# Peptides against a protein of PDB entry 3QIS, part 311

Target 1, 334 residues: chain A of PDB entry 3QIS
Amino acid sequence: PSLELSRREFVFENVKFRQLQKEKFQISNNGQVPCHFSFIPKLNDSQYCKPWLRAEPFEGYLEPNETVDISLDVYVSKDSVTILNSGEDKIEDILVLHLDRGKDYFLTISGNYLPSCFGTSLEALCRMKRPIREVPVTKLIDLEEDSFLEKEKSLLQMVPLDEGASERPLQVPKEIWLLVDHLFKYACHQEDLFQTPGMQEELQQIIDCLDTSIPETIPGSNHSVAEALLIFLEALPEPVICYELYQRCLDSAYDPRICRQVISQLPRCHRNVFRYLMAFLRELLKFSEYNSVNANMIATLFTSLLLRPPPNLMARQTPSDRQRAIQFLLGFLL

## One batch from the design tools (peptide; made by RFdiffusion4, then SolubleMPNN)

Design b2_p27_8_s4 (from b2_p27_8, 14 letters changed)
Fold by OpenDDE base, seed 5:
Structure b2_p27_8_s4 (fold): chain B 334 residues (1-334), chain A 27 residues (1-27)
Amino acid sequence: as target 1 above (334 residues)
Amino acid sequence: MEEEEKKKKEEEEEIQKRLQEEEEKVF
């Protein structure tokens, strides 16, 4: 069997969080026998591609002189954004198109990723006084490493060494402040807030706006700004309530005094973000007659975002654990 | 009460589904 490929090199320029890019190529059976093709893993890989890449179709049959179009789809989800922001991964891959009883054909994927404040740690964002696109990638890596060390020191109750010459971190990320301040100013009377979806084009504009600027006003509808806040919280590498406190939140869910003590043990940035969000959500609930928002809806929605089970426990979360997690959050909304 | 709680739970599950809907369409 033999294939002819119309293209073997693909470049994805300016790849962004939640922005789908597609490149297409043709494969033709230039042999005299039917052939089966498939994308196969490289020797040390479990998958035929990186998590942000897909081929469609990834396998198929071709009769002699038959041609098929293959799409290479690049999409940076919440699952890939953090590793791309840190530079741990890059928009580079090699695909192996295998022909059964035939040859391997190599495809080169390359490109550049544009960092996002989405999928960046709360600690790193508290150190970023400028938009992330103004921060050199080398400094972004250093900020994530330093932020991990600050988190660990904060959890261990280690006194910060006197930060003798570094600018003091922000109390909350400017991106969270911008989103919440906008919602507080303009969305408290918005009917069906957090219940109506945003527009995908507006969400992309909001993400790009937060990544590149410090706007006076966020673009898009109140629904798109509200959804952008949910996307931001979902994309955090560490949830607002750190994984180390997850079980203690569940165990304390029915004692509001213990719940407040658990939150007091969060790293400074996480604790500040949690308190800021709870203050906003309590304010939003005062307008429930206008915005149709209630404490149960808000608690259920935000619990999945703020109080995530650790990765090793996700598959074991019981309905009782989910109810305790909701009850924990309700104690801050009521 | 139970039907309104059920409807709100369906709306909450739909919001979570929308947050992932582009990911599930692409992968």
Scores: peptide ipSAE 0.022, ipTM 0.497, DockQ to the pose 0.019
Fold by OpenDDE base, seed 3:
Structure b2_p27_8_s4 (fold): chain B 334 residues (1-334), chain A 27 residues (1-27)
Amino acid sequence: as target 1 above (334 residues)
Amino acid sequence: MEEEEKKKKEEEEEIQKRLQEEEEKVF
């Protein structure tokens, strides 16, 4: 068997969070026999490609002189955004197109990623006084490492923050402040807030706006700004309620005093974001006659975002655990 | 275009489905 490939080198420039890019190429059976092709893992890999890449089709049959188009799709989801923001991963891969009873064909994938405030830690964002696209990638790495080390020091109760450090962290990320302040000002009377989806084009504009600027006003509808807040919370590498406190939140769910004590143990940025969100959501609930928003809907929605089970427990979450998680959040909304 | 709209729509439908499945449990 033999294949001819129209292209073997692919460049994906300016890859962004939640923005698909597609590159196409053709493969042709220039042999005299039918062949099966497939993308295969490299010797040390479990998958034929990185999580942000896909080939479509990834396998197939070709008759002699048959040609098929293959799409290479680059999409940065919540699952890939954090490792790309930190520079731990890059828009680089090698695909192995295997031909049954034939040879391997190598495809080179390259490009650049544009960092997002989506999928960046709350700790790092509290240190960023400028838009993330203005921050050098080297400084993003340092900010994530410093944020991890301060979180560990805070958990260990070891050091009063030396009041002399020239750059006090923000109380909350500017990005979440901008989203919530906009919703507080303009969306309290918005019918079906958090129930109506945003526009995909507006969501992309909001993401790009927060990544590149400090706007006076966020672009898009109140629904798109509301959904951008949900996407932001979902994309956090660690949820607003840290994974270490998950079980304690469930165990305290019916005691509002213990619930408040558990929240007081959150890292400063996480605790501030949680209190800020709860203050906003309680304000939004005062306008339930206008916005059709109720405490149960809000508790349900935000529990999945704010109080995620640790990755090792995700597959084991019971309906009782889910109900306790909702009840925990209800105690801050009522 | 169509598969991106499909994958975004599947993520949106999963968010909306999580919203709806939990409205139904409260009633």
Scores: peptide ipSAE 0.009, ipTM 0.398, DockQ to the pose 0.022
Fold by OpenDDE base, seed 1:
Structure b2_p27_8_s4 (fold): chain B 334 residues (1-334), chain A 27 residues (1-27)
Amino acid sequence: as target 1 above (334 residues)
Amino acid sequence: MEEEEKKKKEEEEEIQKRLQEEEEKVF
């Protein structure tokens, strides 16, 4: 069996979080026999491609002189955004197109990723006074390393942060402040807030706006701004309630005093973000007659974002654990 | 002798051609 490929090198320029890019090529059976093709894992890989890449179709059958179009789709989800923001991963891959009883054809994928405030840690964002696209990649790495070191220092020593560093970190990320301040000003009376999806084009504009600027007003509908806040919280590498406190939140879910003590043990940035979000959500609930928002809906929605089970416990989450997690959050909304 | 060597060479070339045609039908 034999194939002819119209292209073997693909470049994806300016890849962004949640922005789909597509490149197409043709494969033609130039042999005399029918062939089955498939994309196969490289040696020691479990998947034929990195998590941000997909081939469609990834397998198929070609008669002699038959041609098929293959789409290479690049999409950075929440699962890839953090490692691309840090530069631990890059828009580079090699695909192996295998023929049954035939040859391997190598495809080279390359490109560049544009960093996002989405998928960046709360600690790094609290140190970042400028939009992420204005921050040199080297300084992003330093801000992440410093964030880990401060988290460790805050866990190991209740040492007061020495007030002598000439740039105090923000109390909350500017991106969260911008989203929540916009929603507070313009969306408190918005019918079906957090229930109606945003527009994908507006979501991309909001992401690009937060990554590149400090706007006076966020573009798009209130629904798109609300969904952008949910996407932001979902994309956090460490949830607003740190994984270390997850079980203690469940265990305390029916004691409001213990719940407040657990939140007081969060790292400064996480604690501030949690309190800021809870203050906003309580304000939003005062307008329930206009926005159709209720405490049970909000608690159910935000619990999955703010109080994520640690990766080792995800497969073991019981309906009781989910109900305790919701009850924990309800104690801050009521 | 020369005609028998020529005939053997033509038979070898025809066998190689058939082997290539069968390889092109299998691969």
Scores: peptide ipSAE 0.013, ipTM 0.246, DockQ to the pose 0.003; fails the geometry check
Fold by OpenDDE base, seed 2:
Structure b2_p27_8_s4 (fold): chain B 334 residues (1-334), chain A 27 residues (1-27)
Amino acid sequence: as target 1 above (334 residues)
Amino acid sequence: MEEEEKKKKEEEEEIQKRLQEEEEKVF
């Protein structure tokens, strides 16, 4: 069996969070026998490609002189965004197109990723006074390393060194402030807020806007701005309530005094973001007659974003644990 | 170059001021 490939080198320029890119190529059976093709894992890999890449179709049959189009789809989800922002991973891969009883054909994938404030830690974002696309890549690496050290110091109750007034981190990320300030000003009377989905085109404009600028006004509908806030919170590598406090939140869920003490032990940026979000959500609840937002809906929605189980406990989360997590958040909304 | 750096610094100071004014309302 033999294949001819129309292309073997693929370049994905300016890959962004949640932006699908597609490159197509043709494979043709230039042999005299039917053939089966498949993308196969390399030696020591579990998958034929990295998590941000897909081939469609990834396998098939070709009769003699038959041709099929294959799409190479690049999509950076919440599962790949953090490792691409840090430069731990890159838009580079090698695909192995295997021909049954034939040869292997190698495809080279390359490109560049554009960093996003989505999937970046709260600690790093509090140090970023400019849009992430204005921050040098070398400085992004340093900010992530420094973010880990400050999280540890804050959890250990180490007194912050009196950093000079110019180097002081923001109390909350500017991206969260921009989203919440917009919703506070324009969305308090918005019917079905957080219940109606945003437009995908508007979501991409909001993400690009926050990554590249500090706007006076966020583009798009109130629904798109609200969904962008949910996407932002979901994409955080460490949730607003740090994984180390997850079990303590569940154990305290019915004691409002202990709940407040647990929140006081969060890193400064996480604690500030939590308080800021709770203040905003309590303000939305005053307008429930207009926006149809109630405390049970908000607690159910935001609990999955703010109070995530640690990765090692995800498979063990009980319905009782979820109910305790919702009850914990309700104690800050009522 | 100097005018762009000055404009960027003025924008940073204005953001820092707006963030502080909103913290005083929330906290």
Scores: peptide ipSAE 0.007, ipTM 0.395, DockQ to the pose 0.089

## One batch from the design tools (peptide; made by RFdiffusion4, then SolubleMPNN)

Design b2_p28_1_s1 (from b2_p28_1, 10 letters changed)
Fold by OpenDDE base, seed 4:
Structure b2_p28_1_s1 (fold): chain B 334 residues (1-334), chain A 28 residues (1-28)
Amino acid sequence: as target 1 above (334 residues)
Amino acid sequence: MEWEEEDRELVEEIREEMEALREEYLAR
């Protein structure tokens, strides 16, 4: 069996978070026998492609002289955004199109990724006084390393942040302020806020706006701005409540005094973001007659975003743990 | 809208810092 491929080299320019790109090619059975094709893992790989890449179809049968279109889809989700922002991964891959009892065909994937404030740590964003697209990639790496070191120092209650050498970090990421300030100004009376989905085009405009500017106003509907805040919180590599405090939050969930003490132990940026979000959400709840938002809905929604189980415990989360996590947040909303 | 007194200090500090940051950004 043999295949003819219309193309073998694919370039995905300006790949962005949550923006689907597609490239297509044709495969043709130029043989005299039916053939089965599949994308197969390379040696030592578990998957035929990187997490941000997909082939559709990834397998199939071709009759003699049959042709099929294959789509190569590039999509950066929350699961790939952090490693692409840091430059740990890149828009580069090699696909192996295997023909059963036939030849392997290699496809080269290349391109460039444009960094996003989505999927960047709170610590790095607090040091980022410019839009992320204005920050050199080398400086993004340095900001992440410095952020890790300061987080560790903060958690260890060691030496006060040496106020002297580096620019003082922001109290919160500017992106969180932009989103929350917009919602506070314009969305407190918005019916079904956080219940109605945003528009995908508006979400992309909001992401691009936050990545490239410090706007006076965020584009899009209040629903799209609200969903952008949820996406931002979901995409954080570490949740607003650090993984190290997860169990203590659950254990304290019914003691408001202990809950406040646990929050006081968060790194400064995480603590400030938590307090700022809780303050905003309490204000939003005062307008419940207009926006149809209630504390149980908000606590349920934000618990999965703010108080995520550590990756090693994700598969073990019980309904009781989830209820404790909700109760923990309710103690800050009521 | 007024923030609750307990959070007002933090919210105002954030606002002042962010407004200054935006002004600096727009002046470039």
Scores: peptide ipSAE 0.646, ipTM 0.944, DockQ to the pose 0.489
Fold by OpenDDE base, seed 2:
Structure b2_p28_1_s1 (fold): chain B 334 residues (1-334), chain A 28 residues (1-28)
Amino acid sequence: as target 1 above (334 residues)
Amino acid sequence: MEWEEEDRELVEEIREEMEALREEYLAR
């Protein structure tokens, strides 16, 4: 069996978080026998492609002189955004299109990724006084490494950040302030806030706005700005409540004094983001007659974002653990 | 809208820092 491929080299320019890109090519059976094709893993790989790439269809049968269109889809989700922001992974792959009892055909995938404030750590963002797209990629790597070391020091040693010659980190990421300040000013009377989905086009405009500028106003509806805040919190590599404190939050969930003590042990940026979000959500609850928002809805929604189980415990989370996590957050909303 | 007194200090500190940062950015 043999195939003809219309293209073997694919370039995905300016790949962004949550922006789907598609490249298509044709495969044709130029042989005289039916053939089965499939994308196969390379040696030592478990999958035929990286997590941000897919082929559709990834397998099939072709009769003699039959042609099929294959779509190569590039999509950076929350699961790939952090490793692409750090440059640990890149928009490069090699696909192996295998023909049963035939040849292997190699496809080259290349391109460039544009970093996002989505999927970047709170510690790194507090050190970024410019939009992330204005920060050199080499400096992003350094900021992530430095931020990890400062987080560990702050958890182990209640040492005040020494007034060393490094520029003072922001109290919170500018991106969190932009989102929350907009919602506070314009969305507290918005009916069904956090219940109505945003528009996908507006979400992309908000992400691009936060990655490229420090605006006076965020574009889009209040629903899109609210959903952008949820997406931001979901995409964090380390949740607002650090994984190291997860179990202590569950154990303290019914003692408000211990809950406050656990939060006081967060790294400064994480603690400030937590307090700032809780302050905003308490203000939002004062307008419940207008926005239809209640404490149980907010606690249920934000608990999954702010208080994520550590990766080693995800498979073991009980309904009791979820209820304790919700109760922990309710103690800051009521 | 006014923030609760317990959070007002943090919210105002954040606002002042971020407004100054935005003004510096827009002046470039």
Scores: peptide ipSAE 0.646, ipTM 0.943, DockQ to the pose 0.467
Fold by OpenDDE base, seed 1:
Parts: structure tokens; sequence; C-alpha cells
Structure b2_p28_1_s1 (fold): chain B 334 residues (1-334), chain A 28 residues (1-28)
């Protein structure tokens, strides 16, 4: 069996977080026998492609002289955004199109990724006084490495950050302020806030706005701005409550005094973001008659975002652990 | 809307820092 491919090289320019790109090509059975095709893993890989790439269809049958269109879909989710922001991964892959009892056909995937404030650490963002698209990629890598080391030093109660050598970090990321300040000003009376989905086009505009500017106003509906805040918190590589404190939050869930003591042990940026979000959410709850928001809904929604189980414990989270996590957050909302 | 007294200091400190940052950004 043999195939003819219309193209073998694919370039995905300006790949962005949550923006789907598609490239298509045709495969034709130029042989005299039916053939089965499939995308197969390379020798050392478990998957036929990287997590941000998909082929559709990834397998099929072709009769003699039959042609099929294959879509190559590039989509950067929360699961790939951090490693692409740091340049640890890139928009590069090789696909192996296998023909049963035939040859392997190699497809080259290339392109460039545009960094996002989504999927960047709170520590790195507190050091970014400019939009992330104005920060040189080399400096982003340095900021992520430095931020990791500084977080570890802070948690170890080692030497205070040498206040003298680098510009003072922001109290919170500017992106968090932009989202929360907008919601505080314009969304506290918004009916069904955090319950109604945003528009996908507006979400993309908000992401692009936060990545490229420091706006006076965020574009889109209050629902889209609210969902953008949820997406931002979900995409954080380290949750607002650091993984190191997760179990202590659960253990303290019914003692408000101990809960406050646990939060006081967060790194400064994480602690400030937590306090700022809780302040906003308490204010939002005062308008429950207008926005239909209640403490149980908010606690349930934000607990999964702010108090994530460590990756090694995610598969083991019990209903009791979830209830304790919700109760922990309720102690800051009531 | 007024922030609660417990949070007001932090919220105002954040606002002042961020407004100054935005002004500096727009002036470049």
Amino acid sequence: as target 1 above (334 residues)
Amino acid sequence: MEWEEEDRELVEEIREEMEALREEYLAR
C-alpha cells in the first residue's frame, strides 16, 4: 500500500492560549489495495502527538483512489500553557502517519507561541510591571526561575528578599487587579454572576487585552470578565493557596483562627491575592439579592480554583476532603 | 460600594500602586 500526502509541513504562527488553530491536508490511496492509516507514537513517546496537538481523524481506511481530509488542531489549554510560557516546550512536533504493511510518513509541525499572563505564576506576574507580550522571552524564563527560588526561600523562612537589588514586586498581579477591580465596579449587581458563562470571543479579547496592555477598562460582558477570572485562577501553575498548605487548610477547616494563621504563612503575593479575592467575594455577597450569588455557591466554585489538591493527591480527594476545603473557604466569606 | 474596614487598607494600597503603574505605562 502507498499514500500521497498533499503537504507534510505545517506552520502554526502566533499560537495563543485557548485559541484553536486548524491546518488541513489530504491523504490519498494511490495504491491498488485498500489501506489502513493511523498516527502512531514515536519510539519513546506514549502519545502520537504533544498535548496541544490533535489529528482528526487520527486513523481510518482508504479504498483505492479514495481521499480523506485530515485536520491538525492546535489548542493550548491550561495543561500546556505554563510549559509553553516558559519555553520548556515549543510549538514543534513530528507526527508519524503509519500505513499498515506500508511506509511511515513524517509530518513536521512548527510555529511560535505567544506568552500569556494566564498560566504564569503569581510570583512572576508580581514582578511584571509591563504586559507579558512586552517582556522579552529570556526575561520571562529568568522571572519564572527566580520566582520559584524566592517562593522556596519564603516558605523556608530564610533570609528576607534582599529588598535592595530588584524593583519591589507588586502587591498582586496587575491582571488580578484589572479583573477584580472591574468586577467590583461594574458586576456586583450583575444577575447570575459566576453562574452564566461568558462569550468565547469576549474571553479571547480579555486574554489578549491582559497579555498586551494595561487597559482602563476590560472589554466584554461582566459574565466574560467573571469567567476570565475563573480561567486565570484555574490556569495558575501554583494555586493561590500553595500546595504545601493544602492539608493544613483541610485540618483547620472548622477553626477560623487556625485558618487565618495558615493563610498568614502563604508567600506575600499568594497571601495578598487570597485576601484581595476574599474581600471582593465578601463585598459581592452583600448584593446577593441582585446578583443571586450566595456563600455556598461561591465557596463551592472558588474552592476548586484556590485550594487545589497537590497533583499526587488529585485522584485521592474524598468527598470529606472537598467538604473541608469548602468549609475552609466559607470561614472567609461569612 | 465600600470595602470592609479589615480589607480597605489592602484594597486601597493595591489600587494606588496599580493606578500609578497604569499611569507610568501610558506615559511611555
Scores: peptide ipSAE 0.648, ipTM 0.947, DockQ to the pose 0.485
Fold by OpenDDE base, seed 5:
Structure b2_p28_1_s1 (fold): chain B 334 residues (1-334), chain A 28 residues (1-28)
Amino acid sequence: as target 1 above (334 residues)
Amino acid sequence: MEWEEEDRELVEEIREEMEALREEYLAR
């Protein structure tokens, strides 16, 4: 069996978080026999491609002189955004298109990724006084590494960071302030806030706005701004309540005094973001007659974002654990 | 009361810091 490929080199320019890009090519059976094709893992790989790449179809049959279109889809989700922001991964891959009883065909994937404040740590963002697209990628790596070390020092209640010549970190990420301040000013009376989805085009504009500027106003509807806040919180590599405190939050869920003590042990940036979000959500709840928002809905929604189980426990989360997590958050909303 | 006042102080401190940051950014 043999194939002809219309293209073997693919370039994905300016890849962004949550922006789907597609490149298509044709494969043709130029042989005299039916063939089965499949994308196969390289030697030592478990998957045929990186998590941000997909081939569709990834396998199939071709009759003699048959042609099929294959789509190469590049999509950076929450699962790939952090490693691309840090430059640990890149928009580079090699696909192996295998023919049963045939030869391999290699496809080269290349491109560039544009960093996002989405999927960047709270600690790194508190050190970014400029839009992330104005920060050199080398400095982003350093900021993430330094942020991890400072988080660990803060959790250990070690020495106050010397007020040395390093620029003081922001109280919270500017991106969180921009989203929350907008919602506080314009969305408190918005009916079905956090219940109605935003527009995908508006979400992309909001992401691009936060990555490239410090605006006076966030573009898009209140629903899109609200969903952008949810997406931001979901995309955090470390949730607002650090994984190290997850079990203690569940264990304290019915004791408001212990809950506050657990939150006080968060790193400064995480603690400030948590308090700031809770202050906003309590204010939003005062307008429940206008926005149809209630404490149980908010607690249910935000618990999955703010108080995520550690990756090793995610598959073991019981309904009781989820209810305790919701109860923990309710103690800050009531 | 105490937590509500502490939250108000934090929200105001954040607002002041962020408004100053935005003004500095827009002046560049």
Scores: peptide ipSAE 0.649, ipTM 0.932, DockQ to the pose 0.793

